# Peptides against a protein of PDB entry 6RGO, part 13

Target 1, 392 residues: chain A of PDB entry 6RGO
Amino acid sequence: MALKLLGFNQDATCFSVISSNKGVTIYNCDPFGKCFELEKSTSNDEELDFLVEMLFSTSLIAVVDKTIGASKRKKLKIVNTKRKATICELTFPHEIMDVIMNRKIICVVLKSDQIFVYDISCMKLLRTIDVRGEKLKSTSKFRNSEAVGDIGVRVSLSTDNNSILCYSSYSKSDKENAPLNDIVVFDALKCIQINVLPAVHQSNIVCIACSPDGMLMATASEKGTIIRVFKTIDTENDEPILVNEFRRGSRPSRISEMKFNHDNTLLACVGESDTIHIFALPVTTTEADANEDDTLQQSSHSLSSSINGLQYISKGLANRFGKIIVSKIPTQSQQRHVAYIKIPENAKYRIGFPKDTTNTIHICGEDGNYLVYSIPRNEVGPCTLVKSNTFD

## One batch from the design tools (peptide; aimed at target 1 T58 I87)

Design b1_p17_1_s2 (made by RFdiffusion4, then SolubleMPNN; from b1_p17_1, 5 letters changed)
Fold by OpenDDE base, seed 4:
Structure b1_p17_1_s2 (fold): chain B 392 residues (1-392), chain A 17 residues (1-17)
Amino acid sequence: as target 1 above (392 residues)
Amino acid sequence: KEIEELRELLKEAEEEL
């Protein structure tokens, strides 16, 4: 049967898939098993297409049926999975491209490059962000959204209650074809722009990940060779702070998904390549716990030495036009993965990090494999397979 | 009714913290 992956929930306790014969299925990761099914309403051999976003392990899902007709593609249903009932339905002016949520916020991304931000507790619209309208009126030639296939506004939301929204925006270049290579950091609760990271890549951003706490953001362009990690809120001399620059590979390959683990020590990426890459992040010592005296000198010194070489390269060279060019980290200081997983070539995989096990990664494939891997801490190498299950 | 059911499900999500 053809499977299409929808992804993991925020804490990787569940994942969702489309089965061509069954419709939408949600699986629980531990204990492994089917927890919800939305049956196919049509007997037709039409290719099923859905968006499903689940709120943690709860009975709350957001569903968009994209299978048939322009009208359904504009409808968001909030569904109680336990009751198999629609709680509410929202209709949008344009096709829904993405839906993300946490305990406070739902964000709906439209084909119009608009982001609708809702208070989940009452489904009240808090803000409409018009990513095209923020572009100077003169350059707003509608990208014929048909011809530029996979290039649209990308979003990521923190899983915490601070609800930090990161989204791709158009560069303020007078060029008709300005790339989606700026990032905006937005407080989704207060509806305020916190930060703008200009020109974080040379080409369109196709993947964004926000950390669970909203303090870090990872970005990848359509080239997928370099991943950059920034601070979201903090700035140095009004310039964006580049924390890390990772090299995924030398050959162009699309990154479809990135995830931080729950303690911000790891960043994973997956895409069109035969390899999931896992990168180590330097532990940002939050200066907060200055007070308690406890003398336990335990010997965790070993891994710190090699990662310390990534000085915060805050030195944006202001070009002659005052544009902050994020200084490229020298190619020799571009970190490689610390761990990897080999996946079947041409199999699409999704990734998730469980909350309780910071060195474990969950992956699922359109090949019907759900796999749990242990990530090596002290060595660069392959991840170890711990658990495997199959789904249909 | 619908908003009340939504709030009950959001309470379930807060109890998982």
Scores: peptide ipSAE 0.492, ipTM 0.931, DockQ to the pose 0.676
OpenDDE base, seeds 1, 2, 3, 5: peptide ipSAE 0.485, 0.483, 0.484, 0.468; ipTM 0.930, 0.930, 0.928, 0.929

Design b1_p17_1_s3 (made by RFdiffusion4, then SolubleMPNN; from b1_p17_1, 6 letters changed)
Fold by OpenDDE base, seed 1:
Structure b1_p17_1_s3 (fold): chain B 392 residues (1-392), chain A 17 residues (1-17)
Amino acid sequence: as target 1 above (392 residues)
Amino acid sequence: SKIEELQKLLEEAEKEL
């Protein structure tokens, strides 16, 4: 059967898949089993396509039927899975491209590069963000929708109540063909723009991950060779703070998903490559806890990767080519993965981090495998398979 | 109401914090 992965929920307790014969199925991870099914409403041999966003382990899902011919691609359904009932239905002017939620906010991304921000508690529209509208003040030409392939506005939302929304935006270049290489950080609750990270990559951003707490964000471009991690809110001299630059690989390969673990110590990435990469983040010691004198000598050999403070050398050389404002970390200072998982080249995988086990990763494949891996702590190497299940 | 049902499901999500 053709399986299509929709992904894990925020805490990796569940994942959703499309089965060509069954429709949408949600699986519980532990104990492993089917917890919900949305039956195929149409007898047509059309390839099923859906968006499903689940709110943690709850019975609340957001569903978009993207199936060709279904005429539902503009409709968001909020569904109670226990009741199999639609609570709310919203209709949008354009096709829904993405849906993301937390306990406070739903964000709906449209093919028009608009982001609709809703208060989830009442389904009230808080904001419409027009990512194109800021550009349309300069260039009236609608790009013919045909030639702009798989490039659209990307979003990520913090899973906490702070509801930090990170989205890709068009660079302010006078060029008709400005890339989606800026990031906007937005307080989705207050509807305030907090930060703008200009030109974080040279090409369009195709993947964004926000940390659970909203304090960090990871970005990858179409090249997928470099992952950059930034602070979301904090700035230094009104400049973005680059925390990490990771090298996934030397060959271009699309990254489809990135996730932080719950304590912001790990960043995983998956995509078109045969390898899931896991990177270690430096523990940002918040300076607050420095006061308690507790002398416990445990000689954990913290790999003192010398955090040579990457002083943003704002070398103000305004040279002609659209300079990445972000000073490239020297290739020698680019961190590699600390762990990896080999996956089949022809199977799409999705990733999730469980809350309770910071050194565990959940993965699922369009090959029908649900796999739990242990991440090595003290060595660079492969993850160890702990549990496996199959689904159809 | 439908909104009360939504709010109840959100209260379930808040207990997972």
Scores: peptide ipSAE 0.527, ipTM 0.944, DockQ to the pose 0.673
OpenDDE base, seeds 2, 3, 4, 5: peptide ipSAE 0.523, 0.517, 0.527, 0.506; ipTM 0.943, 0.941, 0.944, 0.941

Design b1_p17_1_s4 (made by RFdiffusion4, then SolubleMPNN; from b1_p17_1, 9 letters changed)
Fold by OpenDDE base, seed 4:
Structure b1_p17_1_s4 (fold): chain B 392 residues (1-392), chain A 17 residues (1-17)
Amino acid sequence: as target 1 above (392 residues)
Amino acid sequence: SAIEKLREELEEAEKLL
């Protein structure tokens, strides 16, 4: 049977798949099993295409049926999985490309490069973000989104209640072919732009991950060779703070998904390569006010000593045209993965980090494998397989 | 309304977390 992966929910407690014969199935990770099934409405041999975004472990899902006709591709259904009932249906002017949510916000990305931001509690539209709006004032040519394959607006939303939205935007270039290489950081609740990170890559951004707390953002371009991690809110001298620059590889390969773990200590990436890469982030010691006295001197030799070489290269060379060029971390200082998982070639995988186990990663494949790996803490090496299940 | 149903589902969902 052909499986198509939809991905994990926000805390990796569930994942969603399309089965050609069954329709949409949601699996629970622990205990492993089917928790929801949306049956195929038609006996037609048409390739099933859906978007499904689940709200954590709740009965609430957002569903877009993309299988049949241009009209359904514009409809978002909010469904209770326990009742198998549609609670709400919204219709958009354009095809829905992506849906992302947390406990407060739903973001709907359209083929028109518009982001519709909703308060989930009442489905009130808070904002329409027109990512083309600044560009349309300068260039009347609609990029036919059809001619440039998978290049569209990318979004990521914090899983916390602060609801930090990161999205790709067009660079302010007078060129008709401006790349989607800027990032906007947006407070989705207040509907305020917090930050703009200009030209974070030389080519279009194809993958974004926001940290669960919204304090960090990872970006990858079409080349997928370098991943950059930035602070989302904090700036230094009005310049973006580059926290990390990771090298996934020397060969171009598309990154399809990135995820932070819940404590912002790890970043995982997956894509068209045979390898899931896991990178260590420097532990930002938030100076939590250590007021309480308790003297437990456990000398955890934190591996902190070797990461000291990443000077915060905040020194953007302001080019003569006011473009902040994010200073490239020297290729010698580009960190590689600390851990990896080998996956079958040409198998699409999705990744998720569970909340309770910051050194565990969940992965699922279009090969029908759900796998749980332990991430090594003290050594660079392969992850250890802890649990495996199969699905159909 | 559809909005009231959505609020009830969210309140039920928040109690299960």
Scores: peptide ipSAE 0.213, ipTM 0.850, DockQ to the pose 0.860
OpenDDE base, seeds 1, 2, 3, 5: peptide ipSAE 0.143, 0.192, 0.194, 0.188; ipTM 0.819, 0.841, 0.839, 0.842

Design b1_p17_2 (made by RFdiffusion4)
Pose (drawn by RFdiffusion4):
Structure b1_p17_2 (pose): chain A 327 residues (1-135, 151-284, 335-392), chain P 17 residues (1-17)
Amino acid sequence: MALKLLGFNQDATCFSVISSNKGVTIYNCDPFGKCFELEKSTSNDEELDFLVEMLFSTSLIAVVDKTIGASKRKKLKIVNTKRKATICELTFPHEIMDVIMNRKIICVVLKSDQIFVYDISCMKLLRTIDVRGEKIGVRVSLSTDNNSILCYSSYSKSDKENAPLNDIVVFDALKCIQINVLPAVHQSNIVCIACSPDGMLMATASEKGTIIRVFKTIDTENDEPILVNEFRRGSRPSRISEMKFNHDNTLLACVGESDTIHIFALPVTQRHVAYIKIPENAKYRIGFPKDTTNTIHICGEDGNYLVYSIPRNEVGPCTLVKSNTFD
Amino acid sequence: SDEELAEEIIEQLEEQS
């Protein structure tokens, strides 16, 4: 089958790719190279490694499952790339759905909507967050820098009226203090959530409305959450998979089950800005590094890695600059 | 650096293990 289940780095330095053949490879961007290659851990052809989230450019990797079910739901391994050794092997009562890391905080998301927060220096569990214990699946996002700030989708006070709903809660994982609770920002479920690297901004994706809403995160008034802007969906409602914020928080990238990748600018310093054509029934992931604000890195399941440029004052499409092919 | 910080974290985790 195709080389599916791409994972993208925080700092846009490298990307995680599960080669359907054997193990998982991690490439670099500049210079492009085979950065890390995981050995054989397989027994059948279509069984897939699912979840890999990494540090910035380091040797520290978070790896989850290999087998379809032998040791998948209840595993987390911490591996150094230079010496291929497992350091800490944590076990969890449910199936892992997502892992997000930063320099200070490690988050582990379970299928039962439990979020485990760890101080990464000693792996002490800071707090267990019973989201489903209070009231598709929960989508969680996190800031990259320090003062790492956690964002998760929570159910509303209409559990009695119906089973599924999605509001937003802002949480400071550094001090384990809930900062702001946002109301039902959508009339539908929440598909994907992106938080700014500095933790000051947040994006939301709806399945039905397909309109991205941006709210201030922490400095927002206590009385009411502050809405920043909205972005035109285009000609057709489409499911969104992954969104990213620029380092200066002027740009927002959007990708999904669509022909095109949309680029939204920010009035921090309107409907559409830059659009990147994309093959129809193939899936991609997004990133952009810290070095420049004009370069957008693209990861594709077709086997191609592309670097596009952004037009500052033109509403035109992006210009391709650099490309390379996968393995 | 990022690499040095990662090494320090790894050492601390090994001491605990």
Fold by OpenDDE base, seed 4:
Structure b1_p17_2 (fold): chain B 392 residues (1-392), chain A 17 residues (1-17)
Amino acid sequence: as target 1 above (392 residues)
Amino acid sequence: SDEELAEEIIEQLEEQS
């Protein structure tokens, strides 16, 4: 049967799939099994297309039927899975491209490059973000949406209650064809722009991941060779803080998904390649809770090793327009993965990090495999398969 | 819990419909 993956929920406790014969199925990860099924409404051999976003492991889901006709593709349904009932229906002016949620917010991304931000508790519209309207204020020409193919506004939302929304925006270049290579960081609750990261890549951003706490963001361009990790809120001298630059590979390959683990120590990426890459992030020791009193005096001499870090400033052409965030990280010191998973060629996979086990990753494939891997802590190498299940 | 929150949201949305 043809399976299409929709993805994991926020904490990787569930994942959703489209089965050509059944419709939408949601699986629980532990214990493994079907928890919800939305039957196919039509006997037609039409290719099923859906968006499904879950509120964690709850009975509340958002559903968009993209299969049949332009009208359904503009409808968001909030569904109670216990009752199999639609409890709310919203209609949008344009096709829904993405839906993301947390405990506070639903964001709906339209083909018009608009983001509708809702309070989930009452489905009240808090904000409409018009990414094209911002572009039009900077650039006179509409790109016809059809000519851009798969290039649209990308979004990621923190899974915490702070509800940090990261989205791709058009650079303020005087060029008619400004790329989607800026990032806006937005407080979705207060409806305030917190930060703008200009020209984080040379080409359009195709993948964004926000950390669960909203403090970090990962970005990848159409090239998918380099992943950049930034602080979302913090700035140094009004400039964005680049925390890490990772090399996924030397060959261009699209990244479809990235995820942080719950303690911000790992970043995983998946896409068109035969490899899921897992990168280690530096542990930001938040010095906060070391209040415990224990007096032990030991005077050990801190050897001030002056690491003369040679700033290899690659003299990339500073053309007059927006400062490309030139990675201060030498291209030779681009960190590679610390762990990896091999996946079948041409199989689409999704990734998720469970909350309680920071060194475990959940993956699922269009091949019908749900796999749990252990991530090595102290060595660079393959992940170890811990659990395997199949679904249809 | 997340389920209690979902039930509260469901109830509020059912009352608004």
Scores: peptide ipSAE 0.608, ipTM 0.954, DockQ to the pose 0.886
OpenDDE base, seeds 1, 2, 3, 5: peptide ipSAE 0.602, 0.580, 0.597, 0.600; ipTM 0.953, 0.949, 0.951, 0.952

Design b1_p17_2_s1 (made by RFdiffusion4, then SolubleMPNN; from b1_p17_2, 9 letters changed)
Fold by OpenDDE base, seed 4:
Order: structure tokens, then C-alpha cells, then sequence
Structure b1_p17_2_s1 (fold): chain B 392 residues (1-392), chain A 17 residues (1-17)
């Protein structure tokens, strides 16, 4: 049977799949089992296509039936999984490309490069973001979205209540073919743009991950060789803060998904390669307010060893118009993965980090495998398989 | 709880129909 993966929910407690024979199925991760099934509306051998976004492990899901006709592809349904009932239906002017949600916000991405931001509690439209509208003020030509490549606006939303939305935008280059290589950071609750990261890659951004707390974002381009991690809100002298630059590989390969773990210590990526890569992030020691009084005087001489860190400013040609975020990170110091998982070639996999176990990763494949891996803490190496289940 | 938040969302969405 052909399976199509839809992905994990926000806390990796559930995942959703399309089964060619059954329709949409949601699985619970622990205990492993089917928790919901949406039967096919049609007996036709048509390839099923759906978007499903879960509100965590709750009975509420957002569903878009993309299987038949341009009209259905424009309809978002909020469904109660326990009652199998449509609670709300919204119709959009264009095809729905993506749907993301948290406890507060639902974002709907259209083929028109528009993002509709809703308050989930009342389905009130808070904002329409027109990612093309900023470009159209500079360039009159609609790229017909029939450009053969899977290049569109990418989005990621923080899973917390702060509802930080990161999305790809067109660079302000006067070139008719401006890439989707800017990132906008947006407060989805207040409907305020917080930050803009210009030209974070040379080519279109095809994958974005926001951290659960919205403080970090990871980006990958079509090349998928370099992953960059930035602060979302914080800036240094009005410039974006690059926290990390990771090398996934030397060969181009598309990254389909990235995720942070719940404590921002790990970033995982998956895509067309035979390998899930897991990268370690530097633990930003939040200065715990050690307010405790203990006045102990010990005078130990701080030897100020002035490590003259040679800033290798690679003098890349600063052409006048766009400060390319020149990685200040030397190409030799590009961190590799700290852990990896081998997956079958040509099997699409999705990833999720459970909330309660920061060193555990959930993965599921179109091969019908649901796998739980332990991530090594102190050693660079393969992840250890802890649990395996199969689904159909 | 998340389920109670979902029930409250559902209730409000049903009142809007």
C-alpha cells in the first residue's frame, strides 16, 4: 500500500499518514496505536492528497482535502476526531499549500504566497501577510506559480504561546528572479514584524524550523549542504545573530524537515538523503539568577588570557545592495552532526522530538516504520534504536 | 489542560455557526 507521511504533531505524541486504501490515519506514539481514521470520500483509485495539522494530542485537527478538484484544495476544515465532525470550514481564494498551528494561532499558507494568520479560539483573521506584495512593489511580474520547482513560501511556528512565526520572503533585489532567501520573524499574536534576516542563503530557502520557544530558527536552502541557526528576536548592532552553521554534507540534497528539541540543545534534519543528521547546539547558559547571598571573598586572580581570535573576515565581494550574511564562521569550523540515523534510500521520513525526553527522537517512514531512537550525549556516533513499531 | 482548551475552542467555533 502506498503511504504518504503528513508528519508528527508539535510534541511528537502523534503522527499522521495517508494510506491509499484507508484515507487519513493518526497514530498515537505511546502507547502505539491508531487513534483516528478519516475514511475516503471516493472509491476512485485517485491518489489521495491531504494536509493535516494536529492541535497537539487533542481531538481537534485542521484538514485540507487536496485529492479532487481546485475547489477542495481551497477549503480548510476544523474536525473533531472523536466525533468525526466538521466544526468549522474556511474557504480561501487560492490553493492551500501548508497549515501550521499552536494553542493560539493557526497559519494558512496559500499558493499565492499569502499567509493567513487566525486566532484559533474564534477563527478570527488577525493578519493577511502578502509575501509577494512586498516584491510586487518592486517587481511587476507575477512569477506564475507554475514554475516547475517546489519553491514557495516556507513557514515555521513556535509551539509555545508566544507564537513566533518565521517565514521565507523575497529579497529586495531589483532582479525579476529574486530568490526566497530572506527570513521574516513575526509575532503572530500581536501581528508585528519583529525581525528581518536578509539573504540568509544564496538560493531559495526550502526548509525552516522555529524552536519551541521561538528564540531560535534553522534555515536550509535548495542546496541543503549548510544549515544556519539564527536568533529570531535578538540582534547585534541591528545585524542578525548567527548562532551556528552546520554542514549536513558536501553533496547537494534537499532537506524536507528540520526540528529543534524542546530545550534547544539539538537540531535534527531529514530529507532525500539516507541519513538523519542531529546537531548539538551550544547551551546558552541562561544566567540562572543565582541570587543566593553567599559573600565568600575568595580573591583568585583572573588571568585574562587575551585569546586574539583571528576573525578571518573572508573578503567576499560586498556588492553594494545586499549585505549577504557572510558567515563569520570559518568553513573549516562548520560543525558536523554529533549523531545520525541511517534510513532506507528513497523512503521519506519525518521527525519529531518528544517533550519529556530531550535525548529521544521519534521518526516515521513511508515504509511503515515508526522508530524511537536514543541520541548519544557524550559521543559522536549512531543513535540507538529503543523502540520499533509498524503501521499500514 | 490541552483537551479542555480544545473543548473551549470547539464550543466557541460551534457558537459561530
Amino acid sequence: as target 1 above (392 residues)
Amino acid sequence: SLEKEAEEIEKKLLELK
Scores: peptide ipSAE 0.543, ipTM 0.939, DockQ to the pose 0.900
OpenDDE base, seeds 1, 2, 3, 5: peptide ipSAE 0.535, 0.523, 0.531, 0.538; ipTM 0.935, 0.934, 0.936, 0.938

Design b1_p17_2_s3 (made by RFdiffusion4, then SolubleMPNN; from b1_p17_2, 5 letters changed)
Fold by OpenDDE base, seed 1:
Structure b1_p17_2_s3 (fold): chain B 392 residues (1-392), chain A 17 residues (1-17)
Amino acid sequence: as target 1 above (392 residues)
Amino acid sequence: SDEEEAEEILEKLEKLS
């Protein structure tokens, strides 16, 4: 049977899949098993396509039937899984491309490059962000959406109550073909733009991950060779703070998903390559905890490779070809993965980090495998398989 | 809990439907 992965929930306690015969199935990770099933409403042999966003391990899901011919691609359903009942239905002017939520906010991304921000508690529209409308004030030509292919606005939302929304935006270049290579950081609760990170890549951003606390953001372009990690809120001299630059690989390969773990110590990425990469983030010791005197001499051989955090203040060398503000970190200072998982070629995988075990990663594949891996702490190498289950 | 917060959200949403 053809499986299509929808992904993990925010805490990786559940994952969602589309089965061609059954419709949407939600699996619980531990104990492993089906927790919800949404039967296909159509008898047609059409390829099923859905968006499903689950609010943690709860009975609240957002569902979009994206199946061709279903005429529902513009309709968001809020469903109580315990009651198997639709609570709320919203209809949008354009096709829904993505849905993301936390305990406070639902964001709905449309094919029109609009982001609708809702208060989840009452489904009140707080803001419509028009990513194209901001561009159209600078460039009068509507690009026909057909000519842009699979490139649309990407979003990520913090899983905490601060509700930091990161989204890709068009660069302010007068070129009709401005890439989606800016990032906007938005307070979704207050409906205020906090920060703008201009030209974080040379090409369109295709993947964004916000940290659970909203303090960090990871970005990848269409090339998928470099992942950049920025601070979301903090700026230095009104310039974006680049925390890390990771090299996934030397060959171009699309990254489909990135996730931070719950303590911001790891960043994982998955995509079209045969390898899930896991990167270590420097623990930002907040200077505040330096006062507790506890003398425990545990000789942690800190591999203090003194990565002097040269805050490369990217002196924006205004090179003649437009403000690429992100100083290229020298290729020698680009960090590699600390761990990896090999996955079958051509199998799409999704990733999630469980809350309770920061050195564990959950993965699931369109091959019907749900796998739990342990991430090595002290060495660069493969992750160790801890648990495996199969689904259909 | 996350479940309690979500059930409160569900109950609020069900009152709006």
Scores: peptide ipSAE 0.333, ipTM 0.909, DockQ to the pose 0.837
OpenDDE base, seeds 2, 3, 4, 5: peptide ipSAE 0.275, 0.173, 0.187, 0.181; ipTM 0.895, 0.863, 0.870, 0.868

Design b1_p17_2_s4 (made by RFdiffusion4, then SolubleMPNN; from b1_p17_2, 6 letters changed)
Fold by OpenDDE base, seed 3:
Structure b1_p17_2_s4 (fold): chain B 392 residues (1-392), chain A 17 residues (1-17)
Amino acid sequence: as target 1 above (392 residues)
Amino acid sequence: SDEEEAEEIEEKLLKLS
């Protein structure tokens, strides 16, 4: 059967898939099994396309039917899976491209490069963000829908209640074809722009991940060779906003998803390559916990010593506050993965980090595999398969 | 629990529909 992966929920306790014969199916990870099925309403041989965003392990999901010919591509439904009932419906002026949520906020991304931010508790519109801004309203002929590939506004939301929204924005370049290479950091609850990171890549940003606490974000361009990790907030200390640069590979390859683990110690990425890469982040030792575990410091010191060699050659792009965001970091100072998983080259995979086990990763494939891996702590190497299940 | 929080969200949403 043709499977299409929708992804894991925020805590990796569930994942959702589209089955060509059944419609949307949600699986529980532990115990492994089907927990919900949304039956195909149409007998047509049309390729099913859906957006499904789960609210953690709850019975609440956001659903968009994106199937071709459906006028429903502009409708968001909130569904209770236990009651099999639609709670509410929202209709948008344009096609829905993405939906993300946490316990406080739901964000809806439109094909118009607009982000609608709602308070989930009352479905009140808090903000409409127009990523194109007012200047482009006059001259933007709708990008002819055919030739502009999957280059749209990318978003990520913190899974915590702080509700930090990171999104890609157009550079202020006078070029008609300005790349989506800026990042905006937005407090979705207060509806305030916290930060702007100009030109974080040379080309369009195609993947963004926010940390669970919203303190970090990761970005990848359409080249997918370099992943950059930034602080979301400018610290008062002269600490660089660019925390890490990771090298996924030398060959261009699309990154489809990135995720932080729950303690911000790991960043995983997946995409069109035969390899899931896992990178170690430097543990920001807050001064308080420095006392007890001397043994973990030796491995972190070897990684941190490679960062201390970053002579921040101050010829980077300055933000609007005069801070340099992106230096020309020498290719030798780019960290590699600490762990990896080999996957089939033609299978799309999704990734999730469970909350309770910071060194475990959940993955699922369009090949019908759900796999749990243990991440090595003290060595660079392959992850160990702990559990496997199949789904159809 | 996560389900209790969902029930509270649902009850708030159903009062607005």
Scores: peptide ipSAE 0.332, ipTM 0.890, DockQ to the pose 0.882
OpenDDE base, seeds 1, 2, 4, 5: peptide ipSAE 0.320, 0.310, 0.316, 0.321; ipTM 0.886, 0.886, 0.887, 0.888

